Peptides against a protein of PDB entry 5HDT. Designs and how they scored, part 104

Target 1, 163 residues: chain A of PDB entry 5HDT
Amino acid sequence: MVVKTFMDMDQDSEEEKELYLNLALHLASDFFLKHPDKDVRLLVACCLADIFRIYAPEAPYTSPDKLKDIFMFITRQLKGLEDTKSPQFNRYFYLLENIAWVKSYNICFELEDSNEIFTQLYRTLFSVINNGHNQKVHMHMVDLMSSIICEGDTVSQELLDTV
Target 2, 163 residues: chain A of PDB entry 5HDT as posed
Amino acid sequence: MVVKTFMDMDQDSEEEKELYLNLALHLASDFFLKHPDKDVRLLVACCLADIFRIYAPEAPHTSPDKLKDIFMFITRQLKGLEDTKSPQFNRYFYLLENIAWVKSYNICFELEDSNEIFTQLYRTLFSVINNGHNQKVHMHMVDLMSSIICEGDTVSQELLDTV

## One batch from the design tools (peptide; made by RFdiffusion4, then SolubleMPNN)

Design b2_p22_2_s3 (from b2_p22_2, 12 letters changed)
Fold by OpenDDE base, seed 4:
Structure b2_p22_2_s3 (fold): chain B 163 residues (1-163), chain A 22 residues (1-22)
Amino acid sequence: as target 1 above (163 residues)
Amino acid sequence: SWEELFEERFEKRKKKDLKFFK
């Protein structure tokens, strides 16, 4: 129900955004980010991606440390893109599409550990990409990486070497 | 299916949601 609520919400839904703000903050707690169930973590990641979409261009999370935890968490979930035949693949696709659409990782440029986050993201994407991915998956991967590269005046040489 | 639902939502959002992070 929570997943569907954020999935159905638009950026201009101001009343709903205010109503569910506390829930959005709660979903980023360690309880959910470190949940032992892999399927639960995937659903949490999808919700977080939708939260970034809904509240763009302002993330509701004000703590740099919390933002780092969230993006490192989302990056780890993207490993699930490796198996195109998995019953959960569609949710991994949804995760990829949402973070690419609103350029959510661009928030990381304001973080001290941005280079670490971007490096892990690129390594993850290149580790999971395969011939089983359709054109849409590839397009979203390119869009996601391009959005970061286009902001490249703050990109380290280390990140460039991983690309 | 989930795939169809996500595709429909994506196309809808391209018309509706215009704000993104810089």
Scores: peptide ipSAE 0.383, ipTM 0.862, DockQ to the pose 0.766
Fold by OpenDDE base, seed 2:
Structure b2_p22_2_s3 (fold): chain B 163 residues (1-163), chain A 22 residues (1-22)
Amino acid sequence: as target 1 above (163 residues)
Amino acid sequence: SWEELFEERFEKRKKKDLKFFK
């Protein structure tokens, strides 16, 4: 199973990273990003998050347009955090945890449309964050947002005011 | 729970996976 493969892979798994590189690239195809099944899209997002984790600090995706598509895609999936009672919530938690840990959205600073991506991310996070989330969820959300604010010179006050 | 399993995995990764994006 692809999800399990990337989930169990470490950053120092050099041979496996090379072996599954083409699969990682394939998972970012429109076929998967625009898959009609919501649960499949969530699994794809989790895989992509793990791929970013595994290959950090270098994303295997070289196309700026593809990277934008991926992060916009992941951002859309994060909306699933709003339903804490969903059977899939733990997978959304996993997604959040992974992207926060490796600061994956920091890749977006290299993109011309970074502000658009960050705007959508913050809007999404603020729309789903609530008092029903446990401390760990809040922690990861804060970590994710703080990383972008602290390490990004492109994040303007204007952007922050729009969210 | 899955959350506990993910937490355990997260703690393991904190020890092994140290590279992140800047």
Scores: peptide ipSAE 0.383, ipTM 0.855, DockQ to the pose 0.760
Fold by OpenDDE base, seed 1:
Formats: C-alpha cells, structure tokens, sequence
Structure b2_p22_2_s3 (fold): chain B 163 residues (1-163), chain A 22 residues (1-22)
C-alpha cells in the first residue's frame, strides 16, 4: 500500500506531499534500511526513489548523514540488476529508472563523502552492466553516470580509476 | 508486462515531472 501510494504520486500533489511527509521520513529509518528481508529492502529503495522524485528539487531529508545512508543503501540495492531473469528485476529497473530520471544522486554533491558514494555507485553499475540488458536499462545507466561526471567538479582520482 | 507498464508510466512522467536535481 505504501509503495503504491508513492508510485502514484506526482510532483504537483502538494496536499499529499504534506500528508505523507512524516511517512517519507520514517521510511528512511534504520529499521527499514537494515531490514532483514531483501525484498522489503528493495521496496523501501523504490519508495525512497519515488520520494526523491516527488519532492524534487528539494529532498525532505535534511541530515547529511541520513542522506549518505540512503544513497549507500540504494547503491547496494542496484546490485540486483545483475540478474535479468529474477522475478524482482522489474522493480530493480523501476529503481534505476527513477533515480536516473530525477538525477537523485546529484544531491550527493552537497555531501562531504560524495566521492565515496559515487565510487561505490560506479563500481556497482560496472559490476552488473552486461550485453544482456536491454537498451532502456543501458540508457538509464549511462544517463546516471554521465550526469554525475558532467556535473562533478570534485571527482576524485579513485572515481576516475573506476570509470 | 511490468516493464511495459513502467515504460508507460515513465512516458507520462516525462510530461508531468519536470523538476529534477541539478
């Protein structure tokens, strides 16, 4: 129900955005980020991606530490893109699509640990990308990576080594 | 398929969701 609520919400839903703000904050708690069920974690990641989409260009999460936790968490979920035959692949695709479209990782440029986050993201994407992915998956991956490279002024040598 | 449904949703969002992070 919660997943569907955020999936169906758009950026112009001002009343709903206010109504579900506390829920959005709650979904970023350690309880959900460290949930023992990997399928639950995937759904949480999809919700968080939608939350970034809905509230763009202003994320509702104000703590730099919390933002870092969220993006490191989302990055870990993206590893699921490696298995295109998984029943959950479409949700991994949904996750990728949303974060690429709204350029959610660009929030990380304001974080002190941005290079760490981007490095982990690139390592993860390069580890899962393969010729078996369809054109749309490839396009979203390229869009996500290119946006960060083009906008980044503080790209570390470590990140460059992974590219 | 779910992928087709997501694609349809994505195309709709390209028209509606114009705000993004820079």
Amino acid sequence: as target 1 above (163 residues)
Amino acid sequence: SWEELFEERFEKRKKKDLKFFK
Scores: peptide ipSAE 0.382, ipTM 0.858, DockQ to the pose 0.728
Fold by OpenDDE base, seed 3:
Structure b2_p22_2_s3 (fold): chain B 163 residues (1-163), chain A 22 residues (1-22)
Amino acid sequence: as target 1 above (163 residues)
Amino acid sequence: SWEELFEERFEKRKKKDLKFFK
């Protein structure tokens, strides 16, 4: 199980990080990012979040285009946070928690389309935020958004309009 | 449960996962 492998891995697991690097790269392939099953895509997103966590502060993905695809993909999955009663909500929470904790979206600052990515992220988060979310969910959402705003040198007008 | 697993992992990671992106 690929998901469990990365879920159980720590940042200091150097031997495992080397061993599963190729698997990490494979997980970001179009086959998984464009998988027709919504639940599979969620698991892929969680695994990708763990990959970012494990390899922080360096992403194993070297292609800017691939990184953009990944973050746009993760952003789309975050839409699932809107339904707090979903049986998959905890997995969406896991996704949110991980990307917020390691500030994975900060990788996007090096991408040409960073403003597009951040704008879509903020639009998505604001679209799903509701009173059904507990304090931890809200905290992670705020942490995720504030980290980007505070550490970003420039913010596009489109992003400002979204906020 | 997933909730229990995630909570346990998060607490452990607070101690072990010290690197993050900037």
Scores: peptide ipSAE 0.395, ipTM 0.864, DockQ to the pose 0.828

Design b2_p22_2_s4 (from b2_p22_2, 13 letters changed)
Fold by OpenDDE base, seed 3:
Structure b2_p22_2_s4 (fold): chain B 163 residues (1-163), chain A 22 residues (1-22)
Amino acid sequence: as target 1 above (163 residues)
Amino acid sequence: SWEELFEERFERRKSKDVKVFK
């Protein structure tokens, strides 16, 4: 299983990172990002989050347009955090955990459309945050947003005012 | 189960320093 392969991989697994690099690139293709099955898209997002974790601090994706597509895609998946009773909630949590843990969205500071990406992220997170979430979920959400805000010299005041 | 593996990884990772994007 592809999901388990990346899930079990550590940052220092250099031989495996090299071996699965092409698979990592393939998972970011439109075939997967635009897959019609919602559950498949969630699994793809989890894989992509793991890929960022594994290869941190150097993302294997070199195209700015592809990176934007990936983060917009991941952002859309995070909307699934709203239903804490869903059988898939733990997978959404896993997604959140990984992107927060290694500060994946900080990659976006190098992108021309960073403010658009961050705006969509904040809107999505604030739309799903509720008192039904446990402290772990809140912690990761705060960590995710704070890591971006801490780089305020590259974040517009307008975006900060919406937070 | 997947849930068991998930919890195990979370506990392991929260105690581990990792490289992050900056």
Scores: peptide ipSAE 0.452, ipTM 0.872, DockQ to the pose 0.701; fails the geometry check
Fold by OpenDDE base, seed 5:
Structure b2_p22_2_s4 (fold): chain B 163 residues (1-163), chain A 22 residues (1-22)
Amino acid sequence: as target 1 above (163 residues)
Amino acid sequence: SWEELFEERFERRKSKDVKVFK
């Protein structure tokens, strides 16, 4: 399974990183980002989060437009954190964990539409945050949001006022 | 299964230093 391949890969696995680079690029294609199956899209998001983790601090995606599409896609998937009782919740948690761990959204500071991406991220997170989430979920959400505030020179005052 | 490996992997990752994006 492709998902397990990236889940088990570390940042220092240089030979494997080279071997699976083309697969990483293929997973970011419109075919997968716009896949009609919701469960497939979730698995794709998890793979993409692992890819960012594995290749940090250099994402293998070089197109700004592709990066924007990916982060907008991931942001949409994070809406699934709202249902803590879903059988798929652990996969949404896995997604959140990986993107917070390596500060993946910091890549967006290099994009023209960073404010749009961050705005959608914050709106999504605030819409799903609830008291049913355990401490780990809250910690990752806070880490994700605070890293953007602390590292961002391009974050608008309007966005900061919503925090 | 994926679910069976989740908690184990999380615990392993807590002990590792990782490179991050800036």
Scores: peptide ipSAE 0.453, ipTM 0.870, DockQ to the pose 0.694
Fold by OpenDDE base, seed 4:
Structure b2_p22_2_s4 (fold): chain B 163 residues (1-163), chain A 22 residues (1-22)
Amino acid sequence: as target 1 above (163 residues)
Amino acid sequence: SWEELFEERFERRKSKDVKVFK
């Protein structure tokens, strides 16, 4: 199982990282990012988050356009955090945990459309926050947003208005 | 199950230092 493979992999698993690099690249293809099944897209997002975690601080994706597609894709999936009673909530939590833990969105600072990506991320997070979220969810959301603010050299007025 | 793996991994990672993106 692909999902389990990346879930079980650590950052220091150098031999496995080399072995599964091509699979990691394949998972970012349009076939998966634009998959019609919502549950499949969630699993893809979880895998991508694990891939960023595993390969940090060097993302295996070299194309700026591909990176933009991936983070816009992940941002869309985070909307699933809104329903804390969903059977799929833990998978959305897992997604949030991994991207916050290794500061995955900091990759976006090198992208031309970084402000667009960050703006959409903040708007998404604020739209899904509710009183059903426990302290861990809130902590990860704060960590994710704070990391971007602290590392950002320039922030658009649109992003500032969103925050 | 996936959920069992999730909980196990989350607990294991709480005390682990990791490399992060800058």
Scores: peptide ipSAE 0.457, ipTM 0.877, DockQ to the pose 0.729
Fold by OpenDDE base, seed 1:
Structure b2_p22_2_s4 (fold): chain B 163 residues (1-163), chain A 22 residues (1-22)
Amino acid sequence: as target 1 above (163 residues)
Amino acid sequence: SWEELFEERFERRKSKDVKVFK
């Protein structure tokens, strides 16, 4: 299973990282990002988060347009954090944990449309944050947002208004 | 199950030092 393959992979597994690089690239294709099944899209997002984790600090995706598509896609999936009682919540948590852990969104600072991506991320997070989330969820959300604010060189007025 | 794998991986990663994006 593809999900398990990347879930079990570590950052120092150099031979394995090279072996599955083409698969990582394929998972970012429009076929998967626009898959009609919502549960499949969630699994794709989890795989992409693992891929960023595994290959950090060097993302395997080199196209700015593709990177933008990926992070906008991941941002849309994070809306699933809203329902803590959902059977899929742990997968949404897994997604959040991985992208926060290695600061994946910091890749977006190299993109021309970084402010758009960050704005959508913040709007999404603030829309789902609630007192029902446990400490771990809150910690990851804070880590994710803080890394962008503290390490960003410029922030648009729209993003400032969102925060 | 996936949930079992998730919990196992999460526990293992708690104290693991990882490279991050800057």
Scores: peptide ipSAE 0.454, ipTM 0.878, DockQ to the pose 0.765

Design b2_p22_3_s1 (from b2_p22_3, 14 letters changed)
Fold by OpenDDE base, seed 5:
Structure b2_p22_3_s1 (fold): chain B 163 residues (1-163), chain A 22 residues (1-22)
Amino acid sequence: as target 1 above (163 residues)
Amino acid sequence: WLEEYKKRLEERKKKELKSFSK
């Protein structure tokens, strides 16, 4: 499985990173980002999160438009965190844990539409947060949001009002 | 943000992310 391959890969294997570069690029195609199956999109999001983890501090995606599409896509998947009883919740948790731990969204500071991306992220997180979430989920959500505020040099008032 | 990513890169060498995939 593609997901497991990336999850088990470490950052010290340059040969493997090169081998899977084409796969990484292919996973960001419209075919996968706009896939009609919700579970497939979740798996794609997890793979993309792993790619950012593995290739940090530089993503293999060189197009600003593609990066924007990816993070908007990941943000949309985070809506699945709302249902804590879903069989897929553990995978949504993995997605949240990964992007919070790696601070993957911080790469968006280089994008012109960073404020839009962060605003959508905050709105999404606040919309799904509920009392059914355990402490770990809450901590990851807070870590994700606070890191952007602390590391950002240009935070709009609109974003601050969202927080 | 670049400096933070560099920091995370170093941390990844010492830590492993738990897998939740089926």
Scores: peptide ipSAE 0.019, ipTM 0.491, DockQ to the pose 0.071
Fold by OpenDDE base, seed 3:
Structure b2_p22_3_s1 (fold): chain B 163 residues (1-163), chain A 22 residues (1-22)
Amino acid sequence: as target 1 above (163 residues)
Amino acid sequence: WLEEYKKRLEERKKKELKSFSK
């Protein structure tokens, strides 16, 4: 039996997307978002990022509150980018690269608390960026932030102060 | 990392999750 995972799925398989919809929803439960193990939370974040990639430009999560929880959760995981020598850095890089390429955070523009989410994202990125990061990491961070600015009609003063 | 992810989910889940393996 071949186990299909989110990482192996593509955007062209609608049947597979439907099959794994329930799994995607379960991964966003408080059980996983508030899991006590930080490595598990990182893996959950990566899986959630893959879900956003697969379901782009939409998300399988219809609750605004759930979407907020997810992106606040992902943002918290990005703090792990600070330690470039960590054995888990490759997974943090994967998370960053994925969400930057997919522009996953742009779905947050439909949320009332988008400014809070973006502000927290910017603060997190600026807090973890350091000289140990290579150009690729820097570019992903810039791509992530610039995409939000470019597609946003208005930027809150709080977000501007964060930048 | 996917294999480890699956392992951890199985070990730490409190409620049985639906299997979507194919």
Scores: peptide ipSAE 0.019, ipTM 0.474, DockQ to the pose 0.033; fails the geometry check
Fold by OpenDDE base, seed 1:
Structure b2_p22_3_s1 (fold): chain B 163 residues (1-163), chain A 22 residues (1-22)
Amino acid sequence: as target 1 above (163 residues)
Amino acid sequence: WLEEYKKRLEERKKKELKSFSK
């Protein structure tokens, strides 16, 4: 129910944004980010991605530490892209498509630990990419990684070496 | 020159991704 609600929301409803703000904040709690069920964590990641889409360009999360936790969490979920035959692959695809299109990770440039976040993202993507992925998946991965390189003011040598 | 450098990095990234997918 919660997942469906966020998926159907548009970016033009300020009233809805205010109404669901508390829910958005709650989804980033340790209760959800550290949930023992892997499928639940995937759903949480998709909801978080939708929240970033809906509230773009400004995230409702004001804590730098929380933002870091969220994106590290989302990055961990992207590992599920490796198995293209998984019953949950379509949801992983949705997650990738969303964050690539919205350029959600670009908000991390405002964080002191941005290089750490991007490094983990790159390592994860390169670890899961394979010949089983179709052109759309490849395109989203390229779009995501290229956007970070081209729009970042500073990219550490460590991040470059990760590529 | 920074913008051109970033563009070159992007192209390198694309090439690498394609190679990983082959």
Scores: peptide ipSAE 0.012, ipTM 0.386, DockQ to the pose 0.024
Fold by OpenDDE base, seed 2:
Structure b2_p22_3_s1 (fold): chain B 163 residues (1-163), chain A 22 residues (1-22)
Amino acid sequence: as target 1 above (163 residues)
Amino acid sequence: WLEEYKKRLEERKKKELKSFSK
């Protein structure tokens, strides 16, 4: 129900956004980010991605530490893209497509540890990319990485070495 | 929905800029 609610929500209703603000905040709690079930974590990641989409260009999360935790969490979930034949691959694809299109990671430019986040993202993407991925997956991966490089003021040497 | 999203994003940015100018 929660997943469907956020997936179907648009940016037209400020009242609804305010109503679900608390729910959005709770989804970023350690209870969900550190949930033992892999499928639950994937669902949480998708919900978080949807939240970023809905609240864009702003984020309901004001804590830099929390934002870092969220994006590191999302990055970890992207490892699931490695198995193109997994029943959950479509959801992983949704996650990738969402964050690439919304440019959700660009919020991280305001974070002190942005380079760490981007480095982990790039490492993860390069670790999972393979010939089994179709052109759309490759496109989203490239778009995500290119957007960060193009819109970032500076790129760390570590990030450059990762690419 | 992508194009609509972009449109809404731009509209929100404009509103924010106006608010900042006040």
Scores: peptide ipSAE 0.015, ipTM 0.421, DockQ to the pose 0.077

Design b2_p22_3_s2 (from b2_p22_3, 15 letters changed)
Fold by OpenDDE base, seed 5:
Structure b2_p22_3_s2 (fold): chain B 163 residues (1-163), chain A 22 residues (1-22)
Amino acid sequence: as target 1 above (163 residues)
Amino acid sequence: WLEEYKKRLEELKKKELKSFSK
């Protein structure tokens, strides 16, 4: 289940959103998405998740290609959930909890390559889901996958067959 | 851009949106 304190957080005002625009764009740059440090990439993913939460239901990114890159990037970071003993596991948990609660991936339904994004997400989640995770982690994974199935009108049969 | 980026990160931290420190 989502942490109650997280659910109690309010979105920023429109004025505040404008202040974070440059930051949002910088975080989505190739410099950060392709950063050589794994810990930096995880932190970037968490920041991007926060940006999606703040700007929900919209995103400050106008390029469909950039959005695709971001979600593919976030999906790759979720692989880190496989090691529950990692010192960075708390941040991987935060990332999962955030994107599940906000339903961040729902923005991808507007993208031409949504099926590719969702397929990669499901493959990643299924690769890590049975690694001794607690109930909360399992719930977030299930919530994330179920939300996409329930809200998606154009989910491919291939994706449905994986569920 | 680095100084502006750091400034905005601190603002986000103050609003308890996320800790951006390692």
Scores: peptide ipSAE 0.055, ipTM 0.687, DockQ to the pose 0.043
Fold by OpenDDE base, seed 1:
Structure b2_p22_3_s2 (fold): chain B 163 residues (1-163), chain A 22 residues (1-22)
Amino acid sequence: as target 1 above (163 residues)
Amino acid sequence: WLEEYKKRLEELKKKELKSFSK
C-alpha cells in the first residue's frame, strides 16, 4: 500500500498521461521496435519504461500482441547490461532500475503468453549477470525476478527450470 | 520526422529521469 501510494505520487497526472498517449503509441510502432540503430532501440526501451511508470498499474497499450512485442523488445535490450564499460551502460542501468522498481513486467500476468515473456526475461538476465556488476545492479535484477515469481499465480516448468 | 521523434524521446527521457531520481 505504501509503496504503491509513493509510486503514484511520482507519476504524471491524468492530463499529462493523455499528452503522452500519442507518443507512447508511436514508440511502440514497428518502426521503433525494429529500428536498425542499437542506441535508438535502447532509448526507445527507456522511454517505454517511462511510459509504463507513468501509466502504472495500467498501460496505454490495449493490444495483448503489442504488449508482448514491447516486453520482448525490452528484454532484448537488457542484454546490453553485459558490458559494464559500454558508454551506454548508464542507460541500460536506468532501464533495469526503472523496470525493477515499477515492476513493469507484472502487467504481463494478464497476457496468455506471460510465461514465454518471463522465461525470456530470466534467460536474458541470467545470461548477463556476473560478479562484475555492482551491488545495485544485482539488487535490481533480484528484485525484478523475485517480484515475478512471488506475485505470479502460475509459473511454467520451463521458467522454473531457469530459476 | 526522425529528428522530431528523437527530440521527443530525449525530452521525455530527460523529464522522466528527473522525476524518477528524486
Scores: peptide ipSAE 0.122, ipTM 0.689, DockQ to the pose 0.051; fails the geometry check
Fold by OpenDDE base, seed 2:
Structure b2_p22_3_s2 (fold): chain B 163 residues (1-163), chain A 22 residues (1-22)
Amino acid sequence: as target 1 above (163 residues)
Amino acid sequence: WLEEYKKRLEELKKKELKSFSK
């Protein structure tokens, strides 16, 4: 079986999206978002990123609070990018690549606390970015941040101070 | 891509199970 890369993955059909709705909701439960195991949380983040990719440009999550929790959760996982030698680095890379390509965080523009989410994202990215990262990692980080800045209607002073 | 996704979900389940065993 040929393993497909993220770039080769297609979005689900409407029928498939409906079938995975309950799973998507389950993955976003507090049970997973607050799971004590770091590896579990990373896998959950990757799955959530996949869900956003599949349902893009929409999301199966209708609650603004839930969306905020999810993106704050994903942001926290991105801290794992700091160690390029970690056995889980490839998963962190996948997470970054996915959310950058899909522009998943752009859904947050509809949230009241969008600036808080973006601020935390930028702080996290700047905290982990280092010379040990290859060009692809840097590219994804820049693409992610640039997309938010370019497509955002308003940018808070707090976000500007973070950059 | 569904097969790859299933694989990832299975990995998640396994990790979850291990975490509960700690």
Scores: peptide ipSAE 0.203, ipTM 0.794, DockQ to the pose 0.031; fails the geometry check
Fold by OpenDDE base, seed 4:
Structure b2_p22_3_s2 (fold): chain B 163 residues (1-163), chain A 22 residues (1-22)
Amino acid sequence: as target 1 above (163 residues)
Amino acid sequence: WLEEYKKRLEELKKKELKSFSK
C-alpha cells in the first residue's frame, strides 16, 4: 500500500467534486425534480442534500431559479416525515439530519425568493411533526429552523406569521 | 436505465452516510 501524499489526497478530492458536479447537474433536471415516483424523488433529494454538504457553504449551481426549484423540491419531500412507520422513514430522517447539520437552506439567503422558501419549509415542518417522532427528529427540526432565524437578515411578515 | 441509476444512487447514499457519520 502506497501512502498517499497530501497533494494526492487533495487531487482525489477535487476529482470527486467534479464527479459530484456532473451528478448535481443531472439530478437537478426536470426529469428528476418532476419524477412521478415518490421513492425516486426521495432518493434524488437525499443525493442533492449530499451535494450541498460536499460543496458547503457554496452551491455548485449558478442559477438562482434552479436553486429555488431544488429547495422547494426538497421541502416537498420532507412531508414524508409524517409517517414514522413508513419503510422509507430512515431516508427521510437522513434527509432531515443532513440539511439540518449542514445548514443547507442558508444558501437561500442569497436568493430573492428566500422568504418564500423558508415559509414553505416552516409550514411543512409544522404540518408533519407529531408524537410519533423521537427526540432526535424534533431536535433536527428545531436546529434547522433556529439556524435560519438566527442567521437571516430580514424576515417577511408571512414567515413571522408561520412561526 | 432507471433501475441501474437507482442502484448507483443507493451506493452513493451508503458512501455518504458513512462520510456523514465521521
Scores: peptide ipSAE 0.133, ipTM 0.690, DockQ to the pose 0.057

